Peptides against a protein of PDB entry 4N78. Designs and how they scored, part 77

Target 1, 186 residues: chain A of PDB entry 4N78
Amino acid sequence: HFQVICRLLGYQGIAVVMEELLKVVKSLLQGTILQYVKTLMEVMPKICRLPRHEYGSPGILEFFHHQLKDIVEYAELKTVCFQNLREVGNAILFCLLIEQSLSLEEVCDLLHAAPFQNILPRVHVKEGERLDAKMKRLESKYAPLHLVPLIERLGTPQQIAIAREGDLLTKERLCCGLSMFEVILT
Target 2, 155 residues: chain B of PDB entry 4N78
Amino acid sequence: MAELQMLLEEEIPGGRRALFDSYTNLERVADYCENNYIQSADKQRALEETKAYTTQSLASVAYLINTLANNVLQMLDIQASQLRRMESSINHISQTVDIHKEKVARREIGILTTNKNTSRTHKIIAPANLERPVRYIRKPIDYTILDDIGHGVKW

## One batch from the design tools (peptide; aimed at target 1 C176)

Design b2_p28_1_s2 (made by RFdiffusion4, then SolubleMPNN; from b2_p28_1, 13 letters changed)
Fold by OpenDDE base, seed 3:
Structure b2_p28_1_s2 (fold): chain B 186 residues (1-186), chain C 155 residues (1-155), chain A 28 residues (1-28)
Amino acid sequence: as target 1 above (186 residues)
Amino acid sequence: as target 2 above (155 residues)
Amino acid sequence: DEQARIEAVLDAYSAYAKANNFSMFRPP
């Protein structure tokens, strides 16, 4: 699903969606969640000591339940605050998954473009074959596909300019050195 | 442009008219040949003359057809060339627009990105010297960086 | 061979037509 979303939205659409999500997250965090957190801090027991292990798990649970009774009974916490936290979490996950999907798409694009950009994969050399010879053979094989040199030789100045720009845009991808998710986390 | 216009407005219509007129001329030639044969004392000579006129008339018509056909072909070639030029121009514009849109899109998404290599170095000691943007040394894209991308969650 | 003959006739007629400024034979 996320791959399809990435393909449909493109860079611009993804940017817009992420910006809006960030706004929503910010609004939730600074607004409702913050207010509830403040309220929770006020009702939080000032002193909550670890109960003695001798009370066993049920006793410990009951102890904490009693200490947190006011919080547990706060109905709005469950209905509103936790929902908002879920929304924030979903937004974060969405951004992560979009970035991952986008990265995959970008890698695919890079791989597809590679033969046209004189980017050759490292060939697995079978035992006894010289790597250099194989690489030269591959270079010669794909040399006619090098788009920019071809257009520089045969194309108009305008075509050359477009080819160069296109080549640059093709090579430059977010996955090569940029992260969106890190920005979202900061 | 002038050549195409001449073909469209003068040469091709003129050729069509000439072919149409040739019908009338052929009829006249036929009448002449018939009368000449009837009136001539030397029927053999009259027949040879008729053959000559027939050959000439056929050659003339063939020439007119060929000329017209060539003019039409030339017209079509010119038009095809014009269309190709227009197509090229449109494609150029389209590509330029697409590149521009892509650049805009990348800028927009770019503002939402940070450099991956930013090691969480603790103390953002503002390096005093803003290291000059390291010349983008086009290092070959190390695809190994992507090896870790995709092993995750089988959805 | 036949095509060459046709072309030769057309060329000859073209030359004739150009020389005489006639597009079509006019009977006397």
Scores: peptide ipSAE 0.024, ipTM 0.647, DockQ to the pose 0.006
OpenDDE base, seeds 1, 2, 4, 5: peptide ipSAE 0.021, 0.022, 0.025, 0.020; ipTM 0.697, 0.702, 0.685, 0.678; seeds 1, 2, 4 fail the geometry check

Design b2_p28_1_s3 (made by RFdiffusion4, then SolubleMPNN; from b2_p28_1, 12 letters changed)
Fold by OpenDDE base, seed 5:
Structure b2_p28_1_s3 (fold): chain B 186 residues (1-186), chain C 155 residues (1-155), chain A 28 residues (1-28)
Amino acid sequence: as target 1 above (186 residues)
Amino acid sequence: as target 2 above (155 residues)
Amino acid sequence: SEAERIEAVLDAASAFAKANNFQWFRPA
């Protein structure tokens, strides 16, 4: 599903969606969540000492439950605050998944373009074959497919310019050195 | 352009007119030959003359048709070449627009990106043995064992 | 393997990006 979304939206669409999601996340964090956190901080017991280990695990749990009773019983915390946190989490996950899907699409594009851009795969040399001979054979095989050099030889100046720009755009992908998710986490 | 215009406005219409005139002339020649044959005392001579005129007329018409046909073909070739040039221009514009749109889109998404910190490329160690996906038989965790512990002592 | 091809392409792409100072922002 995310792959389809990435394909449909393209770079521009993804950018728009992510920007809007960031706005939503920011709004949630700075608005409702912040308010709840402030309220919770006010209601939080000032001194929450670790109960004596003598109370055992159940006693300690009861102690903390009692100390936090007002917080736990705060109905709005369960309904609104946690829901908002879920929304934030979902937004983050959504962004992550979109980025991953986009990266996959970009990798696929790079793979498909590779034969046309003089990017040769690493050849596994079987025992007894010379690596150099195989590489030379591959180079010779794919040499006619090198699009930019071909167009430079046969094309008009305008076509050459377009081919070079297209080649550059094809080579430059976000997955090569850029991360959107890191921006979202900051 | 000038050649195409000349073909369209002068050569082809001129050729068509010439062909039409030739038709009219052929009728006149035919009438002449017919009358000459009827009026001539030497029918054999008249027949030979008619044959000569017929051959000449056919050759003339063939020439006119061939010339006209060649001009039409030339016209079509020029038009085809013009269409190809137009197509090339349109394609160029289309590609330029697409590249521009792509650049704009990239700028937009680029604002939302930061440089990847070169984290150590964890060698994607391809797991050597494709372990057969062990069918995770989700054994239903029977939580009934916990039923006996949770009875809060009603005081 | 397909994985090796992917790695090769990614390495090449990364190298290219590094060499060309990955100008995602091309000046208009």
Scores: peptide ipSAE 0.105, ipTM 0.729, DockQ to the pose 0.418
OpenDDE base, seeds 1, 2, 3, 4: peptide ipSAE 0.073, 0.015, 0.058, 0.021; ipTM 0.721, 0.643, 0.714, 0.660; seeds 1, 2, 3, 4 fail the geometry check

Design b2_p28_1_s4 (made by RFdiffusion4, then SolubleMPNN; from b2_p28_1, 13 letters changed)
Fold by OpenDDE base, seed 2:
Structure b2_p28_1_s4 (fold): chain B 186 residues (1-186), chain C 155 residues (1-155), chain A 28 residues (1-28)
Amino acid sequence: as target 1 above (186 residues)
Amino acid sequence: as target 2 above (155 residues)
Amino acid sequence: SEADRIEAVLDAASAYAKANNFSMFRPP
């Protein structure tokens, strides 16, 4: 589903959706959640020490539940604050999944474009084969597919310029070194 | 452009007129040949003249048709070439616009990105001293201060 | 094709007309 969304929206559509999600998340964090957190910090027990390891994981959990019982039982916290936190969580997950899907799409595009851009795959050398001979054979095989050099030889100056720009746009992808998710986490 | 104009305005219309005139002329030639054959004392000579005129007339008509057809074909070729040039120009503009749109889109999404950071593994150090369990007294918490926050129920 | 045959006949007739300098015949 996320792959289909990425294909449908493209870079422009993804940017718009991500910007709107960031606005929503920011609004939730700076609004209702911030107010609840401030209030909860005021009523938080002043001393909450780590229980002994001897209590085990269940005992430690029960200990913290007991210390925070009054806070956990607050109805508005469960209905409003936790719901807002769920929305933030869902937004973060959405951003992560969309970025992952976009990265996969970009990698596929790069792989499909590679034969046309003089990008050769890593070749495994079998026993008895020379790497140089295999590489030369591969280069010779894909040489006719090099689009930009072909257009440079046969095309008009305008066509050459467009081909070069298109080639550059094809090579430059977010997956090569950029992350949207890291921006969301900051 | 001048060649196309000459074809459209002069050569093709002229060829059509010539072909029409040839039709009327062929009728006159036929009448002439018929009358000449009837009036001639030497029927063999008259027949040979008729054959000669027929050959000439047919050759002339064929020439006119062929010339007109070639001119029409030439006109169509020139027009096809012009259309191809227009198509090329439109494609060039379209591609330029698409590249521009893509650049704009990439700038917009680029604002939402940062360089990927290399993950540094930090060693987690566990504290050496475990604190003793502390007994606490439960105090009632007043949550009325939260009544005006969000879409909560107004008490 | 029939079209090719017609074209060939027209070309031959045209060549003959040109070779003999035939214009549209007008009776005297």
Scores: peptide ipSAE 0.144, ipTM 0.590, DockQ to the pose 0.006
OpenDDE base, seeds 1, 3, 4, 5: peptide ipSAE 0.099, 0.092, 0.119, 0.093; ipTM 0.591, 0.574, 0.590, 0.593

Design b2_p28_2 (made by RFdiffusion4)
Pose (drawn by RFdiffusion4):
Structure b2_p28_2 (pose): chain A 186 residues (1-186), chain B 155 residues (1-155), chain P 28 residues (1-28)
Amino acid sequence: as target 1 above (186 residues)
Amino acid sequence: as target 2 above (155 residues)
Amino acid sequence: SSTLNDILEAVNNIENYVNNVLSTLHLL
């Protein structure tokens, strides 16, 4: 699903959705969640020590039950507080997962562009062979596929300018050195 | 474009009227052969001149049509090439717009991004100079090696 | 908690795969 969502939205669609999810998270954190956090903070026990081991685990469980009774009995703790937090969590997970699908989408695009952009994988080296001497030979084999230099050789200035822009857009992807989840959290 | 204007404004309309002229001139020439036969004293001579005019009328109508047909074809060939060049230009404009729309979309998501500081190194990196193997040499106990440390006491 | 750990493991696997592909493309 995320894979399809990335393809259909593109960069502009994903960006707007992320910007809008930030507005939703802001609306919830500064809104209903903040209201209920302030309210439950008062219902909270002003102080609460962690009982020594001596008291035992059953008596510690009893102690936490009494100290946190009002939290345990709060009627809207699930239907509101947990619900709102789940929505914020899902919004964060969507941003993370959608970025991962975008990364996979970009790297596949780049794999198909490599033959037209003079990008060769490492070649096997036998005895008496140097990669330096061999990689250059392989580059000659795929020389007819190098798109930009071919167009600069036979193309019109208009075709060349357009080729340069398209080549730049094809080789520059977010997965080459950029990320978003960090900015989302910040 | 100059050859097209010449075809559209003069050579086609001209060669076309020259065809209409043939329409009117031939009906005159048909009457003349009938009159020249009637006035003729020599019926065989007047027939041979009618035949001459018939053959000439045929050669003329075939020439006028051929000339006009070549012009119409040249016009269509030129117009076909115009559409070929126009499509090429429209495609470049389309590619340019696509590049622009993409730049706009990338600029929009670029706001939500930062550098991912990732690097690549080796599993093990040996030091530039390996530790020299130090030979063992016996030396006596020396109770004076600390004399210069702090407030020593020499003996 | 197990679902969130599975999601984190999947994300790390996707990032390792992408970095290996970028290493092959000589972009890393």

Design b2_p28_2_s1 (made by RFdiffusion4, then SolubleMPNN; from b2_p28_2, 14 letters changed)
Fold by OpenDDE base, seed 2:
Structure b2_p28_2_s1 (fold): chain B 186 residues (1-186), chain C 155 residues (1-155), chain A 28 residues (1-28)
Amino acid sequence: as target 1 above (186 residues)
Amino acid sequence: as target 2 above (155 residues)
Amino acid sequence: SSALEEILEQIKKIEEEVNKQLEELGLL
């Protein structure tokens, strides 16, 4: 599903969606969540001493439940605050999945374009064959497919310019060195 | 451009007129040949003359048709070439626009990106003193203690 | 006379076809 979304939206659409999601997340964090956190901090017991280890895990849990009873019973916390946190979580997850899907698409595009751009796969040399000889054979095999040199030889100056720009755009991808998700986390 | 105009305005219309005139002339020639054959005492000679005129007339018409056809074909070739040039120009503009749009889109998404920190794998120097993992003897959690809490004694 | 008439008829047919083609091409 995310792959289809990435294909449909393209870079422009993804950028718009990501920007809007960031705005929503910011609004949720700075607005409702912040207010609830402040309120929770005010009602939080000032002295939460660690219960004696003698009470065991159940006793400790009960102790904390008792101390936090007012917080747990706060209906607005359960309904509104947790919902907003879920929305933030979903937004983050969505951004992550979009980025991953986009990266996969970009990698596929790079792989498909590679034969036309003089990008040769690393050939696994079987034992005994000279790597150089195999690479030369591969280069010679794909040489006729090199689009930019072909257009440079046969095309008009305008076509050559467009081909070079297109080639550059094809080679340059976000997956090569850029991450959107890291920006979202910051 | 001048050649196309000449073809459209002069050569093709001129060829059509010539062909029409040739047709009218053929009718006159036919009438002449018929009358000549009827009036001639030497029917064989009259027939031969008719054949000669007919052959000449047919050759002339064939020439006119061929010339006209070639001019029309030439006109079509020129027009086709013009269309191809226009198509090439449109394609160039379209590609330029697409590249521009893509560049804009990439700039926009680029603002939302940061460089992937290739964290240099700091060689985690394992501290030499592997303190022997103290075998945490998992004491089996006796869950039987929970059995007493769940009985809601409906007193 | 019959041969000449046939030739004239063929020429007329050719002219009609040429005119039709020219009309289809918008040259008429």
Scores: peptide ipSAE 0.021, ipTM 0.578, DockQ to the pose 0.005
OpenDDE base, seeds 1, 3, 4, 5: peptide ipSAE 0.022, 0.018, 0.020, 0.020; ipTM 0.585, 0.577, 0.574, 0.581; seeds 1, 3, 4 fail the geometry check

Design b2_p28_2_s2 (made by RFdiffusion4, then SolubleMPNN; from b2_p28_2, 15 letters changed)
Fold by OpenDDE base, seed 2:
Structure b2_p28_2_s2 (fold): chain B 186 residues (1-186), chain C 155 residues (1-155), chain A 28 residues (1-28)
Amino acid sequence: as target 1 above (186 residues)
Amino acid sequence: as target 2 above (155 residues)
Amino acid sequence: SSALQEILEQIKQVEEQVNKALEELGLL
């Protein structure tokens, strides 16, 4: 589903969706959640020590549940604050999944474009084969497919310029060194 | 452009008129040949003259048709070449627009991106000293201070 | 006379075909 969304929206559509999600998350964090967090910090038990490890994970959970019982039982926290936190969580997960799906799509595009852009796959050499000979054979095989050099030889100056720009846009992808998710986490 | 205009306005219409005139002339020649054959005492000579006129007329028509056909083909070739040039121009514009749109889209999404930090995750060291739990006495917390924060629908 | 009439009829048919072709090309 996320792959289909990425294909349908493209970079422009993904940018718009991500911007709107960031606005929603920011609004939730700076508004309702911040107010609840401030209030909770004021009423939070001043001394909440880590229980002894001897209680195990269930005992530790019960201990914290007991210490925070009054906070957990507050109806507005359950209905409003936790819902907002769920929305924020879902938005973050959505952004992560979109970025992952986009990265996969970009990698696929790069792989499909590689034969036309003088990008050769890593050659696995079997025992007894000369690496250099295999690489040279591969280069010779794909040389006629190099689009930019072909257009530079046969095309008009305008076609050459467009081909170079298109080649650059094809090579430059977010997966090469950029992350949207890191911006969301800051 | 001048060649195409000459073909459209002069050569092709002129060729069509010439064909029409040739047809009218052929009818006159046919009438002449028929009358000449009927009136001539030498039927063989009249037949040979008719054959000569027929051959000449057919050759003339064939020439006119060939000339007209060649002019039409030339016109079509010029038009096809013009259409190909227009198509090339449209394709160039379309590609330029697509590249521009893609650049804009990439700028917009680029604002939402940062460089991937290859942060080496440092090992979290667990603290050594477990302090003994102190008995906590619960004081009741008044949450009425939160009542003003929620835009609850006052039913 | 019959042969000449046949030739004239053939020429007329060719002219009609040429005119039809020109019409299809928008030259009429």
Scores: peptide ipSAE 0.029, ipTM 0.560, DockQ to the pose 0.005
OpenDDE base, seeds 1, 3, 4, 5: peptide ipSAE 0.029, 0.031, 0.028, 0.031; ipTM 0.572, 0.557, 0.570, 0.572; seeds 1, 3, 4, 5 fail the geometry check

Design b2_p28_2_s3 (made by RFdiffusion4, then SolubleMPNN; from b2_p28_2, 16 letters changed)
Fold by OpenDDE base, seed 4:
Structure b2_p28_2_s3 (fold): chain B 186 residues (1-186), chain C 155 residues (1-155), chain A 28 residues (1-28)
Amino acid sequence: as target 1 above (186 residues)
Amino acid sequence: as target 2 above (155 residues)
Amino acid sequence: SSSLQAILQQIQQNEQLVNEQLEELGLL
């Protein structure tokens, strides 16, 4: 589903969706969640000392549950704040899945374009074959498919310019060094 | 341009008219040959004349058809060449527009991206100023990342 | 008769042209 969404939206559509999601997340974080966090900070016991490790994990949990009992029982926190946190979580997950799907699509595009861009596939050297000889054979095999050099030889100046720009756009992908998810986490 | 116009306005219509006139003339020649054969005392001579006129008429029609056909073919070739040039121009414009749209789209999505810091330091870098063009550090596209994914696709 | 002669002359001219083309094609 996410792959289909990525294909349908393209870079433009993904950008728009991501921007809107970021706005929603920001609104939720700065609005309702912030207000609840501030209220919770006011009612939180100022001195919540870490229980001694001697009480074990269950005892520590019970201790925190007792100290936070009034907060945990706050019905509005469970209904509104947790719902908003769930929405934020869903938005983050959506962004992550979109980025992953986009990265896969970009990888596929790079792989499909590789023969035309003088990008040689990794040569699986079988035992006894010289890597250099295989590389030369592959270079010779794919040399006629190199689009930019071919157009530079046979094409008009305008075609050459378009081919170079297209080649550059094909090579420059987000998966090569950019992350949207890091922006969302910030 | 002048050649195509001449073909469309003068040569082809002229050839069509000439062909039509030739049909009319052939009917007249046929009528003449029939009457001449009936009225002539020397029917053998009249028959030979009819054969000559028939051969000549056929040759004339063949010439007219051939000339017209060649003119039509020439017209079509010129038009096809013009269409190819127009197609090339349209394709160039279309490609330019598509490249531009793609660049715009990439700028928009690029604003939503940060460089993957290979440095292990989880510095929550405050969103650096939006304005710095994310210099696509042309790090050589280490396609090695593709290597791990590509092994699973049985090509 | 004059119109027919003109038509026949035109036909004769065309015949000559066709014969020249046929000769060029090696059919005559």
Scores: peptide ipSAE 0.021, ipTM 0.550, DockQ to the pose 0.004
OpenDDE base, seeds 1, 2, 3, 5: peptide ipSAE 0.019, 0.019, 0.017, 0.018; ipTM 0.327, 0.559, 0.536, 0.555; seed 2 fails the geometry check

Design b2_p28_2_s4 (made by RFdiffusion4, then SolubleMPNN; from b2_p28_2, 15 letters changed)
Fold by OpenDDE base, seed 3:
Structure b2_p28_2_s4 (fold): chain B 186 residues (1-186), chain C 155 residues (1-155), chain A 28 residues (1-28)
Amino acid sequence: as target 1 above (186 residues)
Amino acid sequence: as target 2 above (155 residues)
Amino acid sequence: SSKLKEILEQIKKVEEEVNKALEELGLL
């Protein structure tokens, strides 16, 4: 599903969606959630120490539940604050999944473009074959497919310029070194 | 452009007129040959003359058809070349626009990106001091500070 | 005379075909 969304939206559509999500997340965090957190901090028990690990996970949970019982029972916290936190969580997950899907598409594009861009796959040498000879053979095999050099020889100046720009755009992908998710988490 | 215009306005229409005129002339020649054959005492000579005129007329018509056909083909070639040039220009513009759109899109998404950092695993440090469980004293929590936020439930 | 008439009819057919082709090309 996310792959289809990525294909449908493209870079621009993804950017717009991500920007809007970031605005929503920011508004939720700086607005309602922040106010609730501040209020909760004021009413928070002054001494809430980590229970002994000897109580185990259930005992620790019961301890915290007892310490925070009055806070947990606050209806507005459950309805508004937790819903907003869920929305933030969903937005983050959405961004992560979009980035992952986009990265997969970009990798596929790079793989498909590789033969045309003088990018040779890693060659596994079978026993008895010389790596150098096999590499030279592959280079010679794919040499006619090198698009930019081909167009530089046969194309018009305009075609050459477009081919170079297209080649550059094909090579410059986010998956090569950029992350959107890290920005979202910041 | 001048050649195409000459073909469209002068050569092809002229060739069509010439072909039409040649047909009219052929009819006249046919009538002449028929009359000459009937009136001539030497039927063999009249037949030979008819053959000669027929051959000449056919050759003339064939020439006119060939010339017209060649002019039409030339016109089509010129038009095809013009269309190819237009297509090339449109394609170039389209590609330029697409590249530009892609660059804009990439700039927009690029603002939302940072360099991938190698995840440094930070160890979670456990707090050292196990504090004694303090008995929870239930103090009434005043939530009135939140009344301006959300549904404003007054407790 | 019969052969000549046949030739004239053939020429007329060719002319009609040429005219039709030219019309299809928008040259008429």
Scores: peptide ipSAE 0.034, ipTM 0.573, DockQ to the pose 0.005
OpenDDE base, seeds 1, 2, 4, 5: peptide ipSAE 0.028, 0.032, 0.030, 0.030; ipTM 0.577, 0.572, 0.569, 0.578; seed 4 fails the geometry check

Design b2_p28_3 (made by RFdiffusion4; failed a check: too like the target's own chain)
Pose (drawn by RFdiffusion4):
Structure b2_p28_3 (pose): chain A 186 residues (1-186), chain B 155 residues (1-155), chain P 28 residues (1-28)
Amino acid sequence: as target 1 above (186 residues)
Amino acid sequence: as target 2 above (155 residues)
Amino acid sequence: LARVRKLLEQQIELAEQLLEEEEEEEEE
C-alpha cells in the first residue's frame, strides 16, 4: 500500500501529507492530549517512592495499586487518552514508513538510470588484469549509452538544455543524502 | 513560409483561373471550328485545322491540370512539415513544463529534509607505524630513577 | 517521479533517433 501511495502522490503529494500530519499532531498535542495530561497530572500522587526490595514484590504491587488508584479508575483513560496517543503514533509511523517506501522507489529508479548515466558496477578481475585498465574499457563499451554527451554531440541547444535538466533530476534523489524522519521529530 | 504564400496567393489561384480561362476559350474555339468549316471552301482543309485545334486543346488542358496539381501537392507537403516542426516545438515546451513542475515538487519536500551523515570505511584500519619489537636487555635494580621526581634524595 | 521517468524515456528515444540520423548521413 505504501508503495502505491508513494507512486501516486509523488514528492509534492508526500510533502503536503507530511505537512498536514504535523498539523494534526500539533492539534492533538497542544489540544486534547495536553488538556488531559494537565488533568491527570493533578490526579497523580504528588510523591511516590520506589519501595525497598525488603517489602517484597506482592507488597510493592499493592503499594502501586493504591498510589495509582485514581489513574487506574479514570473513566476516559482509554477512550480518550490512549486513543489520541494512538493517532499521534500512527501519524509518526506513517511518516517513517512512507519515507522508507520512497527510498526504495528512488533506488530502483536510479538502478535503471545508471546505464544512461555512465555508472558501472565493479567488474571481476582475473590475473594480469587491472580494474583501472578494465573499467575504462567497459566504459567504452557503454559509451554509446551515455545520454548527455551524445545529445551534446548531435542535439540542438534546446535539446541539450532540456537533457541537462532532466539528467540532473534523474541523478538527484533523496536517498542519495537526505532524510525526513529527523526533521519530523524535530 | 515565403513559398507557401506564393502558392496560396498567386500560383494556385492564378493557375486556377488559367483553367477557367480554358473553359471559356475552348467553347469559343469549338464554335470557331464549326464556323471556319461552314465558311470554308476547302472542307478537308477545315477539318485538318479542326483536328489541329482538337489536339492542341487536349495538350493544353492536360498541361494546365498537371501544373496546378503539382502546386497543390507542394502546398500540402509544406503544411505537413509545418505540423512536424510545430509538434517538435510543443514537445520541448512540454518537457520544459514537466521539468519545472518537478522542481516545484522537490522544493516542497526539500523543506522536510536534512543531511543524513552517513560514511563508509574499512572493517580494520592498521596504524601508520606498527609497534617496534623491543629487545630484552638485563639491567640492575636502580634505586635512583625516581630521584628527579618530586623532592628526591640522593645518596 | 513519474515526470522524471517520462523525461528519461523521451531522452532515450531522442538519443536513438539522433544515432539513426548520424548513420543515414554516413551512408550518404

